# Peptides against a protein of PDB entry 1LOE, part 14

Target 1, 181 residues: chain A of PDB entry 1LOE
Amino acid sequence: TETTSFSITKFGPDQQNLIFQGDGYTTKERLTLTKAVRNTVGRALYSSPIHIWDSKTGNVANFVTSFTFVIDAPNSYNVADGFTFFIAPVDTKPQTGGGYLGVFNSKDYDKTSQTVAVEFDTFYNTAWDPSNGDRHIGIDVNSIKSINTKSWKLQNGKEANVVIAFNAATNVLTVSLTYPN
Target 2, 181 residues: chain A of PDB entry 1LOE as posed
Amino acid sequence: TETTSFSITKFGPDQQNLIFQGDGYTTKERLTLTKAVRNTVGRALYSSPIHIWDSKTGNVANFVTSFTFVIDAPNSYNVADGFTFFIAPVDTKPQTGGGYLGVFNSKDYDKTSQTVAVEFDTFYNTAWDPSNGDRHIGIDVNSIKSINTKSWALQNGKEANVVIAFNAATNVLTVSLTYPN

## One batch from the design tools (peptide; made by RFdiffusion4, then SolubleMPNN)

Design b2_p18_4_s3 (from b2_p18_4, 6 letters changed)
Fold by OpenDDE base, seed 3:
Structure b2_p18_4_s3 (fold): chain B 181 residues (1-181), chain A 18 residues (1-18)
Amino acid sequence: as target 1 above (181 residues)
Amino acid sequence: SILPDYVRIGFSATSTVS
């Protein structure tokens, strides 16, 4: 079994190994995915394609990634949608549908998306989010409607450490989120 | 697998609320 490891703790001002899409950019060693305005989409892709599956040999790659993030949301009113870490076809393009975090375009399962995402969701969408209304971490497979979720208490303005592991054989992601401070 | 042989990974966010 092949293993791929990926880690990002800080972003440089000239991050040549990223493909920026939409309004995504880097500043002060941070990746900024959205502008502080409504109706914006921002994405950043690692530029190198990852060989996650060899359909000829059956070889499977497991993937582990780590990163830190900060969300500035002093209250739950008038917040943005949140963000995702996602895995998608190499030619993936930003999606503009509201509430879909830039990676999906429907709450319905769409196998043609070929996209798996971990969402860090700060906005309650009644049509697909957990009914308790909590901010949550979700695992999304070809749909914004998560196959599994867990409530998550946002620590406003504080750095969260995330580790995501992907099992290519099962298409299962595991997520660890901690606030060390 | 639902994924193709080659993929890209990344981050995405929106401020467009449905």
Scores: peptide ipSAE 0.658, ipTM 0.919, DockQ to the pose 0.652
Fold by OpenDDE base, seed 5:
Structure b2_p18_4_s3 (fold): chain B 181 residues (1-181), chain A 18 residues (1-18)
Amino acid sequence: as target 1 above (181 residues)
Amino acid sequence: SILPDYVRIGFSATSTVS
């Protein structure tokens, strides 16, 4: 099957205030976005809005965040669809599932989306993914079609450490992913 | 600008192709 479970480890309800959407839920130790079942979307938002920038004053806010995620797929060769870190309007709701990762609705640029995402994409979608077919990290701006990608080798069942930094003034994201030994 | 003044950040995942 192509079903996949996605989790953020070392993450509990008493650690952060969360808004759960779709199939997402948490235990004391883990935030589970999806189980290995068909046609699911799971999301979790930090409940507190972030004042990224002030359009009236020009003030900006930057952030750096780190987390550890685990992908558990029953079939390591067919893993769908992917995991995403995203920044969106405060009233954001789950979007299109499958290859759109629950975050976007189009491969065409849609300024009304107002969404920036870092995708950890495990499934090749011919219509928009890099033609080499590699699993990849992508930076997405108002579209599921990434503006930049880098090949990434999934280690099924292993903890991946991620660091993401956002510069609000330049709208630049930097991403680091490692599998520690 | 791409983002609004106020945003939420979060995680999303999907299972199986739509």
Scores: peptide ipSAE 0.678, ipTM 0.924, DockQ to the pose 0.587
Fold by OpenDDE base, seed 2:
Structure b2_p18_4_s3 (fold): chain B 181 residues (1-181), chain A 18 residues (1-18)
Amino acid sequence: as target 1 above (181 residues)
Amino acid sequence: SILPDYVRIGFSATSTVS
């Protein structure tokens, strides 16, 4: 019953087209990743590849991006997994393992994933989530098991403003989330 | 480096709980 929607954002100065994967789609100028039914994976990628770093020269491309999202969780007991903002290889494909947000496939660190994500996690998975059971924001590097987490109080059906800064030299993400009045 | 030289960014969500 949980659904997540996003305003379609611009990355950099140019509007980016989207590559939809799984059940992701747009409606009413919003990106929707999940259906009300269970057993769905939905993703959307900005179509233009980003030259995030140059292995030959060592040059890096840092960026700051912002977006808004709404999570509708009318039933606190019957929630979905949440969502991620992620950075991955250009040929990244949806992952179908439950609880891995469509991005990862294991709680174990896997360097071959080459994926960094910010998770906005609405479901407590005992095997890898913070033991307090709180909804949380997490920084994920090559694993669904976050390297860092912070409790997050979801305001159901309200627009959250998110800003994410990425440092490509360190692969560090900085995240802020606010619910404006 | 964790990431490859070229990447895409995006959003992902699931409704399958393990």
Scores: peptide ipSAE 0.670, ipTM 0.922, DockQ to the pose 0.568
Fold by OpenDDE base, seed 1:
Structure b2_p18_4_s3 (fold): chain B 181 residues (1-181), chain A 18 residues (1-18)
Amino acid sequence: as target 1 above (181 residues)
Amino acid sequence: SILPDYVRIGFSATSTVS
């Protein structure tokens, strides 16, 4: 088989009720974004909106969040396409699938997207991914073409702990990923 | 500003033939 499943097995202390989109669903044990089937898009949003910027005062709301994910790939050398943690308008809907990860529609900068994401990208797309072909973590701003990337070694079937910090004043994301022993 | 005043955060994943 040539498909991959993506799951979130642990949410941070800021876990909220979820809005499911596409093929995403939950069980007692985990949030499943995709199963090992072809051509699926699965999303889950925290139901409560976040007030990121106050236009009256200029104040911004920074945050730090954490989660644990698992990639289950029947073939460890054939893993596609990836998943993202994203920040988007409250009425956001699934976007283009495949290499666009259900979050973006273009490799060109599109200010109307108003979306910032951390991608955990398992598949090399020649048109926009880093030329070394490595699986990578990427920071995406209004485009699937990352503004910054870091190579990442996938451990198939293992839980990865992620911490993401967002600075709303600068729109800068900071990401750490670890595989606990 | 990149983001609107109010946002939602979430997860998204895709699976296809690689």
Scores: peptide ipSAE 0.713, ipTM 0.937, DockQ to the pose 0.617; fails the geometry check

Design b2_p18_7_s1 (from b2_p18_7, 6 letters changed)
Fold by OpenDDE base, seed 2:
Structure b2_p18_7_s1 (fold): chain B 181 residues (1-181), chain A 18 residues (1-18)
Amino acid sequence: as target 1 above (181 residues)
Amino acid sequence: PILPDYVRLGFSATTSAV
């Protein structure tokens, strides 16, 4: 694939403390996950853990989060693999790169992953992606193979606003993406 | 359940070798 940079220009209502992993880093106004170079994995975690559910009481913590991302691809026809928003164990570390987006290691369901992700997938991987070859938003549960997908038209270099709601009781993710005028 | 009691939220992106 061609080189592509992935950046988050807004990643919460507050200035968050971040844990950087791989090639991820931040500047004054941008979280850069990858530069336009090959063979990179960049991640950033919100440092504060979320007590998302209590196995003893059954209590749950739902959340809504929003962010704005920009993809800059020198060649819009050859964009790199993609990026994700994910929910993972507190000690999560970078996983397999490339088409696994640094979050998963297999297309097979692996409950030990304990990871849920929203993928913004810019590259067609024949082995697991929707057969139409479209760039897409996907919901990933313990696997890079999405349980649900929706075609998404990338606007290269433009800010996309994303809102994600998570219901911890049902493990349901709701995603919206808009390119403002 | 899918997720553990405590989680972190994060972002990840990748580029391939080719």
Scores: peptide ipSAE 0.724, ipTM 0.940, DockQ to the pose 0.658; fails the geometry check
Fold by OpenDDE base, seed 4:
Structure b2_p18_7_s1 (fold): chain B 181 residues (1-181), chain A 18 residues (1-18)
Amino acid sequence: as target 1 above (181 residues)
Amino acid sequence: PILPDYVRLGFSATTSAV
């Protein structure tokens, strides 16, 4: 059975080595997180750690990153499960699959996760997703249940440009998504 | 703070039976 694939086709201005986890892999043209197969988890980490917080001095580091992703679904009305951009501890490993997007393990707040994610969620999970059932962009903090969401219309097979800015001092995360083509 | 001192950025995606 053919299923949805998720790919990153542009990695932003800086090229970095990647740490692949699960089924994620790369070609010269793109990073493929999942093939069109069922029940998979694919991840890729930028190998270079970011010193985002200095516990001794209180100094913080901000960052801005950009990428371009493509979702290829054989059926635009049946797309599961989604993908995320995440910020996690350096030793992060794949977490629960399916609706947890390989990043979280609970809908309940878990401070030990120490993970912040931007989800691009293509599948409605009744237990935690917005009740309108829309595909959405969500901000996730230590839980798959987003603290903030916005409806998003998937354009199947089209490149979406994303810019994410993180202010570590305020923990403000901003997301911009456009379909330029 | 929510995040630890050192973090990595990454991507994750999943598929499942629809």
Scores: peptide ipSAE 0.739, ipTM 0.949, DockQ to the pose 0.668
Fold by OpenDDE base, seed 3:
Order: sequence, then C-alpha cells, then structure tokens
Structure b2_p18_7_s1 (fold): chain B 181 residues (1-181), chain A 18 residues (1-18)
Amino acid sequence: as target 1 above (181 residues)
Amino acid sequence: PILPDYVRLGFSATTSAV
C-alpha cells in the first residue's frame, strides 16, 4: 500500500511546491489563478507527481482532497468561466481555448487528454453546459462536456469549502461544496 | 485507463472575451 499526502494551509509568495502556469500567482496568502481582465489562463500544479495507479498490479489509489475558494464576481452578468480542480499527466500544459477552463480544448471526448477535472462553472456555454443555464459543479473526463453536473448557487465573495473524494473500489468520484458562513 | 501512472494535481481558471 502506497500513500501520499500533502497540505497547504496558506499560500506564500515563494510557494516552491507549486508550478505556476499562465497568469497564476500568489498574493495575500491566496492562490490567484486569473487576472481581472479578458482572455487569461492561470494554473497551478502541485510540483510532486502523484502515483495514481500501478500499471503492473492494476491498483488504483483512493484520494481525498479539500480546499477553500472564493470567487469575486461583483457583477453576475459579467463573470469569468470559473475554475477547476484537475488531475492530468505530469507534463500538462495550459489550454487557451475559450470556455474550456484552461484544461480542455474540445467538447468532444479526447482520450489523449488523460485529464479528469471537477469544474466550478460560472458561465453558461450553450454548446455543452446544462440547458437550464445554472452555475454548476461538473465532473469532466477528457472533455469540457461534463459526464455529470449539479446546480450550484454562488455566494459572491464568500469562502466555499470543497471536498473531493475518489473511491477506487467503486470507481466513484464525489464532490461536496458548503458555505459555512 | 484514463490516467497515466503518474499525474499532477492542479487548479485552473480562465477568463474569455465572451
């Protein structure tokens, strides 16, 4: 049995265990992924590769990750795309396609992406998002078009607590989001 | 399998011209 765990309670200006991509950076002990301008991509990767499965034994790792996020969208009419937590190959690079949250580049399934993401989507893209137009949490597998979604009401400027868990035995990924305040 | 043996975890966000 192999176990890997890490925790970042606060983000510092010299966060050596993160790989910043695009416009991602830290300020005021917070990870900031995008600038408050149009056409930006920002990402941050945990620097250490994670052994997620063993090709020899077939064993797949269970994992639980938790984080807190704040979305500042003072104007709900003019919002960004949202953000994702994602799992990708070690050499993953930011994607620049609009609406793909910097992770994907198509609504079509692309196995070569080898990427799984949990999206917190604040913008309705008619081409692939749920038809009700709600802001939503989605589970994305090799595509921006989620395999499953759930409506989510954004509390502007408030801290949301997220827990993401993967159970290898059941092959089920669960996401919980709460606003404790 | 969907994922390779070794992966990185991360966060990503975008803004667009929409």
Scores: peptide ipSAE 0.672, ipTM 0.927, DockQ to the pose 0.862
Fold by OpenDDE base, seed 5:
Formats: sequence, C-alpha cells, structure tokens
Structure b2_p18_7_s1 (fold): chain B 181 residues (1-181), chain A 18 residues (1-18)
Amino acid sequence: as target 1 above (181 residues)
Amino acid sequence: PILPDYVRLGFSATTSAV
C-alpha cells in the first residue's frame, strides 16, 4: 500500500557529504528520507562535525542553513508522521519512530538526549501535540513535546523553502518556511 | 549546557501504520 514519503530536494549551496541512517538514501537530484512504506525511520547527517561551543574557552559557533523539502502523501488529510531538522551528538543514532520522529524517546524532558530539533509535524499525537490538532512547526529541546509551536499548512507535493538560524550562545532557533509561487 | 561541544546536523523522517 502507498504511504507518505519525505524528501529533501535542496540541502545546501554545495554538494554535501552525508551519513545515511535507517532508510535514508540519495540520488543526484534528492535526498530521500523515507520511501512509501510503513513503520520506517530515515535519517541523514552532515558528515562534518560542528564545534558548536568550546567548554574550555567559551567560544561559540553559530550557523544559518537552508533547505527545500517535499512531502508526498497519497492522502493529504492523513499524513504521518513528520519531518525534522536536528542538532545532536556526533554519534547520534536513530531514536524512536512514529510520532517521536526518529529523534526523541520521551515527551518528558531528558537532558541526556542533548538534542535540539525543528519539527515539521504532520500528525497529531494527543499526548504531546498542541490541542488544536493543527499541523505545526515546533521547537524541541530534549523532548518530543515542543517548547514552542506555530500552525503550518502542508501543501502536498510542493517544495517548501526553509531557513534555520541557530545561536549557540543562547540556544535560540529561528525558523522560516515559505511555499513560493 | 544542552548540547555537547561537538554536534552533527541532520534530517529525520518517519512513517507509521496510520
């Protein structure tokens, strides 16, 4: 049976070296995180580690990144589970699937996760998602339960342009998403 | 601090039996 697929059609100004995890793979044209199959986790990491801060000196490294993603779902009214951009320890591995988006393992704050994420959540999980049931962008810190959310309207099959900026000194993320005409 | 000194950036997506 046909299921939702998630792809990144542009993930940087230059070709990137990637570490593929789970069902993730790439072609010349796109990075495919999931195929149209059920119960899968697909991930891809930029291979180069980032020295985000230096605990010895206090120096920090900020970044701005942009990418374009496409969600292709056979049923626009029922799309599971979601797509995530994340910052994690260098040895990070796929975590819990489904509503945990392959990035987290709990709705409770877990400092050992050491993970910050921007979720593009397409499926409502009653236990932690905003009660209005809207698809949303969320900022996640050591938990699948977002510290902040904003409603987002999915345009099935269309390219969404995303810009994310991270300030390492303050741990502040800023996110912009647009569907250009 | 939330993050370790060295991190990787990545993408993740999941599907389920919905």
Scores: peptide ipSAE 0.745, ipTM 0.948, DockQ to the pose 0.661

Design b2_p18_7_s2 (from b2_p18_7, 6 letters changed)
Fold by OpenDDE base, seed 4:
Structure b2_p18_7_s2 (fold): chain B 181 residues (1-181), chain A 18 residues (1-18)
Amino acid sequence: as target 1 above (181 residues)
Amino acid sequence: PILPDYVRLGFSATTSEV
């Protein structure tokens, strides 16, 4: 059976080379993280590392990034599993699939993960997702269990514009998502 | 700190049987 695909149609503002992991790939105009097949993990990393924190001086670097993603689901009522933007160590590799979104391995806090993510979670996992069962945007810190969530209504096949800002001094992420069309 | 000195930004998505 056909499954949900996750794609990024626009990413920037700066053009970056990508490191593909799992089933992720790109065409001239589109980054495809997953094909419409089951049990896949697809990732793509910006190749350029970011110096977030200088342990010698204590200096920090903030950043703002934006992208446009599209979720194409054959059935809008049955969409699994989700999409994430993440910040991770430079040598990060795909992690557990399914509900762990290829980014985490546990619902318990794991400081060794050193990973912060914004999840766009389309599938309800009873063990850690918000009890209302809504699709949601979540902020994940070293765990698939979000520290903060907000309900989000998926518009199947529509481009979602996302802006993410990270304040390294406070470790605060801000997320904006809009469907312009 | 949560993050290491140097990080990469990335995207990830998964599918599974429903």
Scores: peptide ipSAE 0.752, ipTM 0.955, DockQ to the pose 0.676
Fold by OpenDDE base, seed 5:
Structure b2_p18_7_s2 (fold): chain B 181 residues (1-181), chain A 18 residues (1-18)
Amino acid sequence: as target 1 above (181 residues)
Amino acid sequence: PILPDYVRLGFSATTSEV
């Protein structure tokens, strides 16, 4: 099987391999999905489509990607709503904001979504989030209600290094997050 | 299958009034 690399080495106004949606934009060194303002959705897509599954042959293409993200919250005790890495149809558009993270529209399973996401969820939504109320990493399949979660302690303003691998044959995601400093 | 033949990878973030 083929392994695709998702790597962005430059963030700036001249970046041509990203599709910006909502309030997402870049500066010379940084991709900014949202500013510290209310009621926003910001997204950025890697412009090159991935042929992840061939319905005719059954062949699959896996991928491994790494990135560094920073959440800068004006109030570290009230951080809403979260950040996601997602896999979606090529024509994907911003979805419901707030607790749906701009990626989903329902807590009920919706096969028409055809979307898989890793959420880094900073805000507790009582209707679907783990009952302990912890900030968490979640695996989402066609629903904002995660099929698997793990508690995560946000370090406001600090760089988090993430590695994600996807097996297209099994639809299994593996996630690693570290704060090196 | 869950995903279509062709996909894009991306990032998303949201804020709200809470």
Scores: peptide ipSAE 0.755, ipTM 0.957, DockQ to the pose 0.861
Fold by OpenDDE base, seed 2:
Structure b2_p18_7_s2 (fold): chain B 181 residues (1-181), chain A 18 residues (1-18)
Amino acid sequence: as target 1 above (181 residues)
Amino acid sequence: PILPDYVRLGFSATTSEV
């Protein structure tokens, strides 16, 4: 069995204090979420909370963020499990590992999760992933089973640039991923 | 609403026995 490492080489909009969870850590060059070892969960949170919704006024705060990630796998045909960008309660802790990506605990919708995620899923889980078996980008709302997916061709070891826009009023995420030449 | 009033943004990744 071959293992995979997941890293964020650029994250912003600027350098912020991070809360590390599980096996996540930073170097001068990157945020490493997982090393090439089995059965790991690595997370990192921006320390500053975002007031995303004001229950008193109904006002919402939208945002746009960008980052660059790298996946390094010894074998491009054996890459597990994936990584996510997520929005969660301030006291969020690592959740179920493996195919749940450390963010969710069920394929069933669970409103108490209060978590929205963009998954970059490299491993096919028959129970909830798109039936075509493609690696994919998914939008996850309170469940590891994505409400929307799009096939994505992984380029092993290459930096992928990601831009994510979030509309807090609608809870809609817009995602773009590019591999620069 | 889906999200609470205050949230944090983050990254997460996992490996398994695969």
Scores: peptide ipSAE 0.735, ipTM 0.946, DockQ to the pose 0.664
Fold by OpenDDE base, seed 3:
Structure b2_p18_7_s2 (fold): chain B 181 residues (1-181), chain A 18 residues (1-18)
Amino acid sequence: as target 1 above (181 residues)
Amino acid sequence: PILPDYVRLGFSATTSEV
């Protein structure tokens, strides 16, 4: 089973600045979201809320975040769903629908979700993913059906460096992914 | 806007039956 690990900083078992949901946990300074078994959901949220938009003044806050991830997919015929980096309401909870990466629950647009995500999708879901079947990076807005996608060639077991810039005013995310080695 | 005034950032991953 595919596993995904992250390194955005050094994590410890008593990481007070993270809210773990589902099977998400930290081990040996790494954040791991899934177990090597089927039908699991794992999430981790940064505990401090971010004031991204001020509805009274109209002021918006942009941000840039970077992280490193490793996906272990021993074979192409036995992969998980991938993972997402997402921005959601403070009280966001894991979603259990298969293929929705634990963030969404439908391919239909749902404004009540108020969630924007960058997906690193390793599984082809015929109902909503790009028809070419390629693993891909997608920008999701209130739906698992990406508003924009780009094919991504996964390098199994290797560290990928990601930089995501968010423009709150336009709700646009700019994603950069590179494999330094 | 799409997002509320206050949000949290996070990571999420899943494995499915398929």
Scores: peptide ipSAE 0.667, ipTM 0.927, DockQ to the pose 0.652

Design b2_p18_7_s3 (from b2_p18_7, 6 letters changed)
Fold by OpenDDE base, seed 3:
Structure b2_p18_7_s3 (fold): chain B 181 residues (1-181), chain A 18 residues (1-18)
Amino acid sequence: as target 1 above (181 residues)
Amino acid sequence: NILPDYVRLGFSATTSAV
């Protein structure tokens, strides 16, 4: 079994190991995914492809990634959609459908997407989100409708530490989120 | 398997008209 790990502690202006899509960019050592306006999509991909599966040998690759994020949403009545960490085909492109976090384009399962995502969802979409209306972490497989969710209390403006581990053999993601302070 | 042999990892976010 192959294991791949990466960590980007600071985002620089010349972040050559990232592919920026849409409105994504870096400033003040932060990755900024969206503009402070409506109807925007921003993405950033790790530039190096990851060999997850070798069909000839049967070898699988697992990975662990960690990152820190800050969400500024002081007004719970006026929030964006949140953000997602995702795994997708190398030629993946931004998706423009509202509420789909730039990754998906339907609440219906679409195997052609070949995308797995961890969503940090700050907006309640009645059509597919958990009925309790809580902000939540979700595991998304080929659909914005999560296969599993957990309520998450956003600490506005605070740094959250995230660790995501992927088991390629089972296609299972494990997510941990902590606010250390 | 859900994923292809080679993938990229990334972050994504959106704002909507809501």
Scores: peptide ipSAE 0.649, ipTM 0.920, DockQ to the pose 0.790
Fold by OpenDDE base, seed 1:
Structure b2_p18_7_s3 (fold): chain B 181 residues (1-181), chain A 18 residues (1-18)
Amino acid sequence: as target 1 above (181 residues)
Amino acid sequence: NILPDYVRLGFSATTSAV
């Protein structure tokens, strides 16, 4: 192929039904978020809403989720733009494409976004990404500019196992990524 | 709070010219 594709090959144990947005679709084996063409946005939402915070009692619901993803790039040196796991309002729609990963619209903090995300960013955007230019995992809160990042070495075509924990009291995400041997 | 009371989880990916 001539373009990079992003796929989810294993869902978490909850196996929720999906709402597809943009170019996202499923086959028997995997969820494909992007077509083999440039300038695409593909999203898939778990259909069941999650009660994260109870405004009456102040109680919060933490969670841990896991999934396996694959990036298939025809050229490992030219991989754009990235993949994201996100938490957003129930009526969320695709946002700005490209470096905004279809999840955000600004590098400036925008409280109206009400979105928290883990990005697996394969493309360096000089306006907001870490200056070392490394591919990275980032924690995003109401902005595409991450509040925290860690360098990550992409293994093209290999399955990456991801575990994400969310603390609803602090809005902090914890992420682990491994490539099985 | 940053998030509303009810949320959805999801995945997103994008491609563009390099």
Scores: peptide ipSAE 0.749, ipTM 0.952, DockQ to the pose 0.666
Fold by OpenDDE base, seed 2:
Structure b2_p18_7_s3 (fold): chain B 181 residues (1-181), chain A 18 residues (1-18)
Amino acid sequence: as target 1 above (181 residues)
Amino acid sequence: NILPDYVRLGFSATTSAV
């Protein structure tokens, strides 16, 4: 599989302090998760923890976030592997690379993962991805195998605007992606 | 619950060996 770079060029709503993991790094213009080289895992976490659920009161904290990403693939027909926005325990560390996107370790449901993700999956993995082979947006809950997917047409090198809303009471994510004209 | 009381938000991306 050929190399691909993944970058986040805009954060929302405000620029946050980041914890870099793996090969991820930042410049004034963008957060680069991977360069166009093989066998990399790059992550970045917003440094501030979110109190998403209060076990004492039952209160939950919903949120809406937005960002802009760019995928640069030297060969648009061979893009690997994808990137995710994820919600995980505060001490989360990079997980399995490649098709597991550095976020999960199995296609089987694993409640101990305690991770919810939106994947922007650019490479078809036969074992768990939608059979049509389309690049897709997926909602992942404790597994790399998405509970829901939607086909997505990658525009190589173009900025995609993403809005993600999270309902902490239901653990439901809603996602929109647009390529502005 | 799926998530713990405290979480972090993040981004992750990967490239494979082939």
Scores: peptide ipSAE 0.722, ipTM 0.939, DockQ to the pose 0.655; fails the geometry check
Fold by OpenDDE base, seed 4:
Structure b2_p18_7_s3 (fold): chain B 181 residues (1-181), chain A 18 residues (1-18)
Amino acid sequence: as target 1 above (181 residues)
Amino acid sequence: NILPDYVRLGFSATTSAV
């Protein structure tokens, strides 16, 4: 049976080499994180590490990144599980699948995760997702349970433009998502 | 700090038996 697929069709501003994990792969014009198959985890990392914080000097580095993603679901009312952009230790590996989005292992705060993620969550998990059941964008810090969420209307098969800015000094993450077409 | 000195940016997606 066909299930939801998650892809990135545009990277920006700079093209970088990717480290593929799980079922993730790329063609010339598309990064496919998951095919339309069940129970998969697909990840891709930008190969170049970012020196986000200097523990010796206290200096920090901010960044802005952008990308375009597409969710293709055969049934727009049944879409699982979700897509994330994350910031993690350089040696990060795929984590728990399903509702944990391959990025986290617990709904409880785990400082050892050292991972911050922006989730584009398409499936409602009663144990940790917002009670309204909406698909949502969430900010995740060391837990799959978001510290902040906003309802998001998935447009099946449409390209979503995303801009993410991170201020390392304040630990503020800003997310913008638009469907231009 | 939440993050270590050096990080990588990445994407992740999952599917499940809905």
Scores: peptide ipSAE 0.740, ipTM 0.949, DockQ to the pose 0.671

